# Designs tried in a protein design run: peptides against a protein of PDB entry 5A53. Part 44

Target 1, 230 residues: chain A of PDB entry 5A53
Amino acid sequence: LVENVKQALFIPGQSCNKNLHDIMVDLSALKKPDMKRFNRKNDIHPFEDMSPLEFFSEKNDCSLMVLMTSSKKRKNNMTFIRTFGYKIYDMIELMVADNFKLLSDFKKLTFTVGLKPMFTFQGAAFDTHPVYKQIKSLFLDFFRGESTDLQDVAGLQHVISMTIQGDFQDGEPLPNVLFRVYKLKSYKSDQGGKRLPRIELVEIGPRLDFKIGRIHTPSPDMVTEAHKKP

## One batch from the design tools (peptide)

Design b1_p22_1_s2 (made by RFdiffusion4, then SolubleMPNN; from b1_p22_1, 6 letters changed)
Fold by OpenDDE base, seed 3:
Structure b1_p22_1_s2 (fold): chain B 230 residues (1-230), chain A 22 residues (1-22)
Amino acid sequence: as target 1 above (230 residues)
Amino acid sequence: DLRYFPYYEWTEEDIQAIKELQ
């Protein structure tokens, strides 16, 4: 069963600036060809009124959306939204720290568009803490390309690494999530007459440190419906 | 976990290289 690739819509908010626009362009490039971008700013406040996002989801047939906004309280804010049946499933604010790097900050490497990235998650909380479970689920869902049966290492071009920045206890602020993108290079190494495959990871960008903001969790009914295999 | 890639025997060197990139 070829799982239908989820389409993503990137939306500049009213407060979108140049930095957020550049981040949007670079992050969305990883989602090509399954991505749309709006060129015009839209005055959307998803935690106050979700109806405009549901409208855009339906109109553009996109189950993934990213809203780009910036304020003093929520600087470089990327609100990630998922819909089910064009209704809001979940939302999470991920604020990009000022130390971000764009694709232009790295050596340009040619890559094939549409290849499914491999994911790595560092931090036990990705499997135990509800917020980090949502983040893990979101990014796996967001960048899930065509299910190629060829899990052949030779076909893997990209690795997306997500790391929780340090340990934390209950009641403490949630650590940032470090987002890194690498290209996988396979080399034939001759060690002692045996050709062993050597894999090298090269960072290609973007480099983003996400501060966690507001979260909208799905209703129990929507969770049940979304997990029903057709 | 990269250790679960079924067709690649991850060496300690490979694991260390990934840790250094983090």
Scores: peptide ipSAE 0.006, ipTM 0.333, DockQ to the pose 0.027
Fold by OpenDDE base, seed 4:
Structure b1_p22_1_s2 (fold): chain B 230 residues (1-230), chain A 22 residues (1-22)
Amino acid sequence: as target 1 above (230 residues)
Amino acid sequence: DLRYFPYYEWTEEDIQAIKELQ
């Protein structure tokens, strides 16, 4: 079963600022060509009324959405939304910390648009804790291109790394998730007459530290429907 | 083509845990 590549829609909210706009541009560049962006601000409050997002999902045929908002309580907030049948499946707020870096902050490296990233997840909680499992699922779903059985290693250009910032116990605030993007550089090192391929990872940006905010979970019925194999 | 979510299935336990955290 070849799944169609999920399309992403980036939406500036009414409170979207320059920093969020820049972050939006850089993050969305990683989703090209399967990305749309709105140029106009939209007054959307997804945790109060989800209907505008469902409308946009259907109108733009996008099952992934990112709403960019900022307030005193939720600064640099990227609300990630997934839809099933153009209805809201789940949502998560990920607030970008002030220490972010844009693509312009890194050495410009050419990359081919449309290549699938490799993902790395650092932290046991990505497999055990419900919030981090959601984040893992979301980002895999977001950046996973066409499911080709051909893991064409030859097509691997970049790595997306996600790290849980430290250990935590029950009842403690959830650590941030560190989002990093690297380009794979292959060097032919002539070491000792054997040309061993040397692979180096070079950070290319953006660099984002995500603080976890509010979450919307799907209904049990929607979960069942979304996982039905056609 | 029906879009499905192959990567994560929400469990009742996960949903409940998230509700308790919020």
Scores: peptide ipSAE 0.141, ipTM 0.747, DockQ to the pose 0.621; fails the geometry check
Fold by OpenDDE base, seed 1:
Parts: sequence; structure tokens; C-alpha cells
Structure b1_p22_1_s2 (fold): chain B 230 residues (1-230), chain A 22 residues (1-22)
Amino acid sequence: as target 1 above (230 residues)
Amino acid sequence: DLRYFPYYEWTEEDIQAIKELQ
């Protein structure tokens, strides 16, 4: 099944600032060519009224959206939205901590646009806890790209690492999710006469620590409908 | 923990483990 690559729309909210804009540019670069960005700020409050997002989803044919907002309560907030049939499926607020790094903070490495990243998830909660399961699902869906069966390691250029920052118990605040992007570099290592391909991961950015905010979960009916469509 | 290693050397085992997760 050639899954149609989901298109992403990045939307600066009314409170979008320079930092969020820069983060948006860098994160969206990983989604090229399947990405659109609005240049103008839009006054959208998704947890109050979802209708504008559904409108933009339909008009731009984007099933993925990221709304960039910032307030005192929700600083550097990236609201990730997925739609199904141009209706809101789920939403999650991920607030970027102040320790973020941009692509410009790393050694500039050339990369081929359009290659599917490999994902690594660190933390058992990604498989067991409903919020982290949603995050895992979201990011896999967001960056899934073309399902080429040839996950030839030779074609693997990017690794996205997502790590839950520490252990937590029930009732405790949810730990941050650490988002890291690496480029794979293959070196021919002459170790012991066997040319074993040495693969090194080099961090390329952006570096984002996500604080989890508000969540909208899909209705059981929407889950059923979404699973019916490959 | 990949968080702390700007450079991580992937073994064939590591690569295979990730392929199985995809």
C-alpha cells in the first residue's frame, strides 16, 4: 500500500514569537517536501474552537498541523493536531523548554531532503501510558514519509530519538520528552582486517525538550473510522 | 541513552534491533 504521505501545515498563532518561528522553520525542514507554512499569524485557540483548524485542514489538504503559540502559562507551545476527514482527530500541546538548540547551533551537515527518518523511543511508557502512546503515534505518523520497503540501512540518513526524561509514578507530573535528531555517518573502519561499516550518529538538531500540556483524544468512533483507512 | 552521546557508534545488533521496531 503506497500510503499517501501526510502533509503538514505549520501555523504561527497570534502569540508566535521569533524563537517559535525559528523552531518552526527547523522542525518543518525535516518534513520537506511535505510541508506548508503560513507566513501570517492566525488567531486560533484549538481547545476553545477547533473549527478554524478543520477549515485549514480542508483548504490546504493537510492532515497534520502544528500551531505555534506562546503565553506565560504555555511558553513556546507547539500544538500538534491530526485530522481525519478534515475533522479533528487528536491534539497535544508540547511546550519547548528554553534550552532548545536550532540547526544553526550544530555543525552544518548536508542531508538529502525526503528521506524517511528512523525513530528510536526510550522509555517503557511509550508502549504502556496513553499519553506517551499518543506522542509515539503522532511523531511516527508525522514523519512516516513514503513507506519504502527498502529500509536499506544504506538509505538511512536520519535518526529521530525520543526519550522520556526519567521515571514517574501514577499521579506524578509527566516527564518531558526529549527530541533529538541525528545524522548517520558511515565510516569504513579497518578494524582487524574486517571492513566493518562503522556508523556514527552525529546530532544535527533541532534539540527540543517537550513539556506535555493539554490533550484532546479522539472519540471511539473516530478511532474505528481512522483504523479502517490504511 | 542517546541523549548524552552526540556521537553514538551503532553496532549491527543495534541496527537490526531498530529495523525490527519499524
Scores: peptide ipSAE 0.006, ipTM 0.295, DockQ to the pose 0.025
Fold by OpenDDE base, seed 5:
Structure b1_p22_1_s2 (fold): chain B 230 residues (1-230), chain A 22 residues (1-22)
Amino acid sequence: as target 1 above (230 residues)
Amino acid sequence: DLRYFPYYEWTEEDIQAIKELQ
C-alpha cells in the first residue's frame, strides 16, 4: 500500500494575526514539500459549518487542514482538521500558549526538506485517553510523510517530542501538550580511543505549548471506512 | 509504543536525552 503522502492546507481565518501567521509559517516548514498555504484570510467557522472546509479539501486535494484563528476566548487557536474522501473525519482545537518560540529564536541549522521526523510521546494518556489518542494519531498522520522503506538511520534528522504537561484526574481540565522539535546531530566522540557515534539533540523550533479546545470525533461509519484497506 | 520511527532503534540514552531537553 503506497499510502500517498497526505497534503496539508494551512488556512488563515478571519481573525488570524501576525503571531499565528508566523507560527503557521514555521510549523508548515516541517511539512514541506507536502503543504499549501492560503495567502488570504477566510471566514470559516468549522464548529458551526464544516462545508467550506470540505470544499477546500476537495479543491486543493488536501486531507489535512489547519485553520488559524484567534479570539479572547480562544487565543492563538490552531484547528487541526482531517478529511476522508474530502469529508470531515475529525477536528481538534489546539491553542498555542503565549510562551511560544519561533525558528528564528533558535540557532539556525540547515536541514534537508522532506525527511520524516521521529516522534516521541511522553505521558500514559497518549495510549489510554481518547483525546490524547486523537492528538497522537493526528500528529503521526500529519508528519508521517512518504513511507520510504529506505530511510536508514542515516536519514534521521528531526525528532518531534510531545509531552503531556503533568498528571490529571477524571473531570479535571486536560493538561497542555508540549510540542518540541529537535535536530539530530551525529558526531564522533573520542572516548578512550574508541570513536563512538554520539547523537546529540539540538532544539530547532518551533516551541509550542498546546491548550486543548473543542473536538469533533468521527462517526463510527467513517472510522470503519477510513480503516478499510484499499 | 510511545516512539515512532520504523528504522531507528531508540536507545534508553536517546530517550533520556529527549526528556532532559524538555
Scores: peptide ipSAE 0.005, ipTM 0.344, DockQ to the pose 0.034

Design b1_p22_1_s3 (made by RFdiffusion4, then SolubleMPNN; from b1_p22_1, 6 letters changed)
Fold by OpenDDE base, seed 4:
Structure b1_p22_1_s3 (fold): chain B 230 residues (1-230), chain A 22 residues (1-22)
Amino acid sequence: as target 1 above (230 residues)
Amino acid sequence: DLRYFPGYEWTEEDIEAIKKLQ
């Protein structure tokens, strides 16, 4: 069963600005061709009323959404939303730090649209802490692409790296998640007459440091239903 | 250098795994 690739909808909120727009464009480029973007701002407050997002999910047949908003309390906020049956499954606010880099800040490299990225997760908390487990699950779900039985190794062109920025103890603020994108470059090196394949990672962007904000977790019933569908 | 990811030090096993993917 070829699982249908999840479609993403990027939504500029009312407070979306140029920086957020640029971030949206660059991040959404990684999701092509399975991505839609709204060109108009929408006044959506998902933690107050989720109904507009459920409406957009159904109308656009998108199970993934990203809302772009900015305020004094929540600057450069990307709210990632997943739906199940066009109902809100979970949400997480990820605020982009000011040190972000766009694709234009990196050397432009030839890239094939639609290839599945490899993921790397750095930090034990991605496997143990509920919030970081949700982040890991979200990004894997977001960029999973086509499930091919043959993970055609030949089709791997880029790596998405997610790193928890440092250790933390219980009760401390959650460290940022560092989002990085790399392209794989293979070259043959002549070492002693044997051509050994060498691989280099080249950062291609965008570069995003995510501060964790508010979270909505699914009900136990929704978790059960979502896991029943292969 | 593939060995440097921010916050992660690549192991030789990681590098070999990536090499097998190409």
Scores: peptide ipSAE 0.007, ipTM 0.373, DockQ to the pose 0.022; fails the geometry check
Fold by OpenDDE base, seed 3:
Structure b1_p22_1_s3 (fold): chain B 230 residues (1-230), chain A 22 residues (1-22)
Amino acid sequence: as target 1 above (230 residues)
Amino acid sequence: DLRYFPGYEWTEEDIEAIKKLQ
């Protein structure tokens, strides 16, 4: 079953600033053509009232949303929301650290719209810890894109890397997640009669370090419904 | 996992190259 590409809606909150706007533009560029952006600020507080987001999900036919807000307590906050049947499935706050880099900070490269990224996840917690499992699931779901017949690494355009910044124990604050984007270059080398592909990676941006904030987890009923195979 | 990308078997050298870029 070819799963339909999920559409993303980027929403500037009332407290959205220039930096968040720029981050929004650059991150959403990776989701083209399957994205929409609001041009006007919207006063939304998803952890207080989720109804406006459900409304926008339905009206725009978007099952992915990103709300851009900033405060003293939650600076450069990107709230990632997923819906199922236009109802909130899960939410997670990811705050961008001040050391972020935009696409303009990197060498301009030709980009083909619609190619699927390859993902790399560094850190065992992405497979074991519930919060990092949610992050992994979210980003895979967010950037999955259209099915390409390109089964060869040579056809891959870019790699999204997500790294947990260091080890941690239970009860400690959760380490940041380092988000990096690379363009992949593959070369066929003939060494000793075996064609060994050589891969080179070039960082293209954006570069984002995410601090984890508040989380909304789905109800058991919604999990069951979302995993029902047709 | 990159190791299971269809059509490509990642070498340890490839994995180390990626780790050095991060």
Scores: peptide ipSAE 0.019, ipTM 0.511, DockQ to the pose 0.030
Fold by OpenDDE base, seed 5:
Structure b1_p22_1_s3 (fold): chain B 230 residues (1-230), chain A 22 residues (1-22)
Amino acid sequence: as target 1 above (230 residues)
Amino acid sequence: DLRYFPGYEWTEEDIEAIKKLQ
């Protein structure tokens, strides 16, 4: 069962600013061609009323949504939403730190649209802590392109790296997640007369440090239904 | 955990290890 590639909808909230718009454009470029963007601001407050998001999910046939909002308390906030059957499955607020870099801040490299990125996760908590497990699941789900059987190293273009910034103990604030995007560059290295192909990672952006905000977890019933593969 | 460091050259083994994490 080739699960259909999940479509993403990027929504500027009422408080969306230029920086968030630019971040939205750059991040959504990684989701092309499976991405839609609204051009108009929408007054949506997902943790108060989820019904508008469910409506947009159904209307646009998008099971992934990103709401762009900013306030003093939640600056540069990207709310990632997943739906199942056009009902809210889970939500997480990821606030972008001010040290972000856009694609324009990096050397322009050629990009092939539609190639599945490879993911790397750094930090044991991605496998053990419920919040970081959700983040891992979300990003894998979000950028899971077409399962091209092109497992050929030749088809690998991008690596998305997610790193938990430091160690933490129970009861402490959750460390940021460092989001980095790299392009694989093949070099012919002349080592010892044998040209061995070497692959170097070149950062291409965007560079985002995510502060974790509010979370909505799915009901046990929805988890069961979402895992029922037909 | 495969840690990326700038300037690190990835081997085929590294790439295969990462693919298994997907």
Scores: peptide ipSAE 0.009, ipTM 0.440, DockQ to the pose 0.027
Fold by OpenDDE base, seed 2:
Structure b1_p22_1_s3 (fold): chain B 230 residues (1-230), chain A 22 residues (1-22)
Amino acid sequence: as target 1 above (230 residues)
Amino acid sequence: DLRYFPGYEWTEEDIEAIKKLQ
């Protein structure tokens, strides 16, 4: 079953600022062509009322949404929302730390739009901790792209790296997730007669450190239904 | 040489996996 590529809708909230806008533009560039952006601010508070997001999901046929808001408590907040049947499945607030870097901060490299990135996850908690499992699932779902047959592996240009920043114990604040994007450069090394492919990773941006905020988890019933209808 | 990912240690398996992708 070639699952249709999930479409993403980026929504500026009422408190969206220039920095968030720039982050939105750069992050959404990785989701092209499967991305829409609103150009107007919308007063949406998803943890108070989810109905506007469900409405936008249905009207725009987007099962992925990102709400851009900023406050004193939740600065540079990207709320990632997934819907199933245009109903809220899960939500997570990921606040971008002030040390972010935009694409303009890196060397401009040409890349083919629509190529599926390879993901790397660093940190055992991505497989064991429910919050980090959700983050892993979310980003894989967000950027999975078209299921191309394995033969298009020659087209792999991007690696998205997600790293949990340090170890943590139960009851401690959850460490940030370090989001990094690299372009793969293959060089034929002439060293020693065997053309061993030399692979270099070049960071292309954006560079985002995500602080984890509020989370909405799906009901058990929605989990069951979502697994039945991939 | 794969350039170092901050926070990621490349294993030989990872390198081989990426080489197979090329």
Scores: peptide ipSAE 0.005, ipTM 0.381, DockQ to the pose 0.023

Design b1_p22_1_s4 (made by RFdiffusion4, then SolubleMPNN; from b1_p22_1, 6 letters changed)
Fold by OpenDDE base, seed 1:
Structure b1_p22_1_s4 (fold): chain B 230 residues (1-230), chain A 22 residues (1-22)
Amino acid sequence: as target 1 above (230 residues)
Amino acid sequence: DLRYFPYYEWTEEDIEAIKKLQ
């Protein structure tokens, strides 16, 4: 099944600022060429009215959307939206902490555009807790490129690491998710007669610590429809 | 599990290197 690569639309909200714009540019670079960005601010409030997002999903043929907003209560807020049949499937607010780093903060490394990143998830909650399961599903879905088996290993250039920041108990605030991007450098190491590839990871950015905000979960009916393999 | 990346045999050393970068 040649899965059609999902297209992403990045939308600056009315309260989008320079920092959010820069974060948007850097994060969206990882989604090239399957990415669109609006240049103008749009007054969208997805948890109040989802209709504008459904409209944009349909008009731009994008099943992934990221809304960039910032307020006193929700600073540097990236609302990640997925649609199914141009209807809202799920949403999650991920607020970027102030300690973020842009691509310009790292050593510039050349990378090939369009290669599928490898994901690493650190934290048992990614497999057990419903919110972190949604985050895992979202990011895997968001950066799912063309599944070309042959290019995956020889062309593995990027590793996206997502880490839950610490342990937590039931009823406690959900720890942040640490988003890191690395370039993989493989060296042929002749150690002990087995050519074990020596792998070096170099952080390339962006570096984002996500605070979890509001969540919209899909209806059971939409889950069933979305999992129906055509 | 990173070990299931098709056609790439991750060594324990590689996995530890990734863990140290986190």
Scores: peptide ipSAE 0.000, ipTM 0.308, DockQ to the pose 0.030
Fold by OpenDDE base, seed 3:
Structure b1_p22_1_s4 (fold): chain B 230 residues (1-230), chain A 22 residues (1-22)
Amino acid sequence: as target 1 above (230 residues)
Amino acid sequence: DLRYFPYYEWTEEDIEAIKKLQ
């Protein structure tokens, strides 16, 4: 069963600023061609009223949404939303730390649009802790492109790395998630007359450190419906 | 065209754990 590629909608909130706009543009570039962006600000508060997001999901046929907002309490906040049947399934707030880097901060490298990134996850909590399990699932779902049978290494262009920033115990604040994007470069190395293929990872951006905020979980009934095999 | 979520199944335990964190 080949799953259809999920479309993403990026929405500037009323409090969206220049920095958030730039972050939105750069992050959404990784989702091309399966991405839409609104140019106008929308006054949406998803944890108070989810109905506007459900409306946008249906109207734009997007099962993935990202809302860009900023306040004193939740600075540079990216709310990631997934829908099932155009109803909210889950949400998570990921706040971008001030040390972010844009694509313009790195050397521009040519890349082919539409190639699937390879993901790497660093931290045991991505497999054991419910919040980090959600984050792992979200990003895999978000950036999963067209199902090409041949994950031919020759077709790998990008690597997305997600790292939990340090160890933590129960009751402690959840560490940030470090988001990094690399391009795979193949070089012919001439070492002693043997041409060995050398692969290098070059960071291309954006560079984002995510602080974890509020989470919305689906109802048990919605989970059951969303996992029914057709 | 049922778009199912293949990567993560929310369990009752996961939901309860998150509610305790918020």
Scores: peptide ipSAE 0.362, ipTM 0.836, DockQ to the pose 0.610
Fold by OpenDDE base, seed 4:
Structure b1_p22_1_s4 (fold): chain B 230 residues (1-230), chain A 22 residues (1-22)
Amino acid sequence: as target 1 above (230 residues)
Amino acid sequence: DLRYFPYYEWTEEDIEAIKKLQ
């Protein structure tokens, strides 16, 4: 059974600005063709009222949503939302630092739309800390394409790297997550009469450093239901 | 079912398969 690819909906909030719009466009390009974008700003405050997001999830048949907002307290804020049965499963605020780079800041490389990315996670906390576990789960779920047979692995062209920026102790602020996107380039290197495939990674963007904001975690009952194999 | 939230990690086998096809 080919699991249906999860669809993403990108929503500009009332406070969405040009920078957030550009980030939205570039990040959503990685989710094509399984992506929708709203063109109009929507006054949504998900941590105060989740009902508008549940409505949009159902109406657009999207289990993934990204709300783009910006304020003095939460600048360049991308709220990532997942739904289960069109009800909010979890939410996390990821604020993009000012040092972001867009696709236009990198060398333009051709890529095939719809290919599944490989993920790399750097930092032990991705496997041990509840917040970083949620981030790992979210991004794996967000960019997971169709279940491809091993033969389709030959089409791998993208690597998404996520790195926790430094070590931290209990009670300290959570380090940023560094989001990087690379294209795989294969070279046939003739080293010593054996053609060993040489793989090089070329950064293609966008480049995003995420500061972690507010989090909504699912109820234990929703966790159990969401992990049941269909 | 769109309601399944699997963890997906590329295995070492996936990486080796890519190397063999290239």
Scores: peptide ipSAE 0.026, ipTM 0.380, DockQ to the pose 0.121
Fold by OpenDDE base, seed 2:
Structure b1_p22_1_s4 (fold): chain B 230 residues (1-230), chain A 22 residues (1-22)
Amino acid sequence: as target 1 above (230 residues)
Amino acid sequence: DLRYFPYYEWTEEDIEAIKKLQ
């Protein structure tokens, strides 16, 4: 089953600011070429009315959307939306903490557009807690790229690392998710005539700490439909 | 080709758990 690459639409909300715009640009660069961005702000409130998002999903043929908004309560908020059949499947608010770093804050490294990142997830909750399971699923789905059978190790360019920031107990606020992007750098170390390939991870950005906000879950019927194999 | 969500299937338990957290 070759699944078509999901296209992402980045939408500046009415309250989108420069920081969010910059974050949007940098994050969306990782989704190229399967990404569209709106240049104009759109007044969308997804947790009040999802209809505009469904409309945009259909009109742009994008099953992934990211809405950029900012308010006093939800500063630097990236609402990640997935659709199935152009209907909302799930949504999650991920607010970027103020300590973010942009690509410009790191050494500029060339990368090939369209290569699938490898993901690493740190934290048991990614497999057990529903919120973190959603986040894991979302990001894997978002950056899956083309299903090439040949995970050519040679094609592995970058790693996206997602870490749950600390332990938590039931009833406690959910820890942030630390989003980091690394490029694999291969060095031929000439040590003693054996050229052992040394691989190093170099952070390339962006660096984002996500605070978890509101979540919209699909209906059971939608889940069933979305997982039907052709 | 029908797009499906290959990486995660929301269970009823998950949905209920999220609703309780909201």
Scores: peptide ipSAE 0.361, ipTM 0.841, DockQ to the pose 0.633

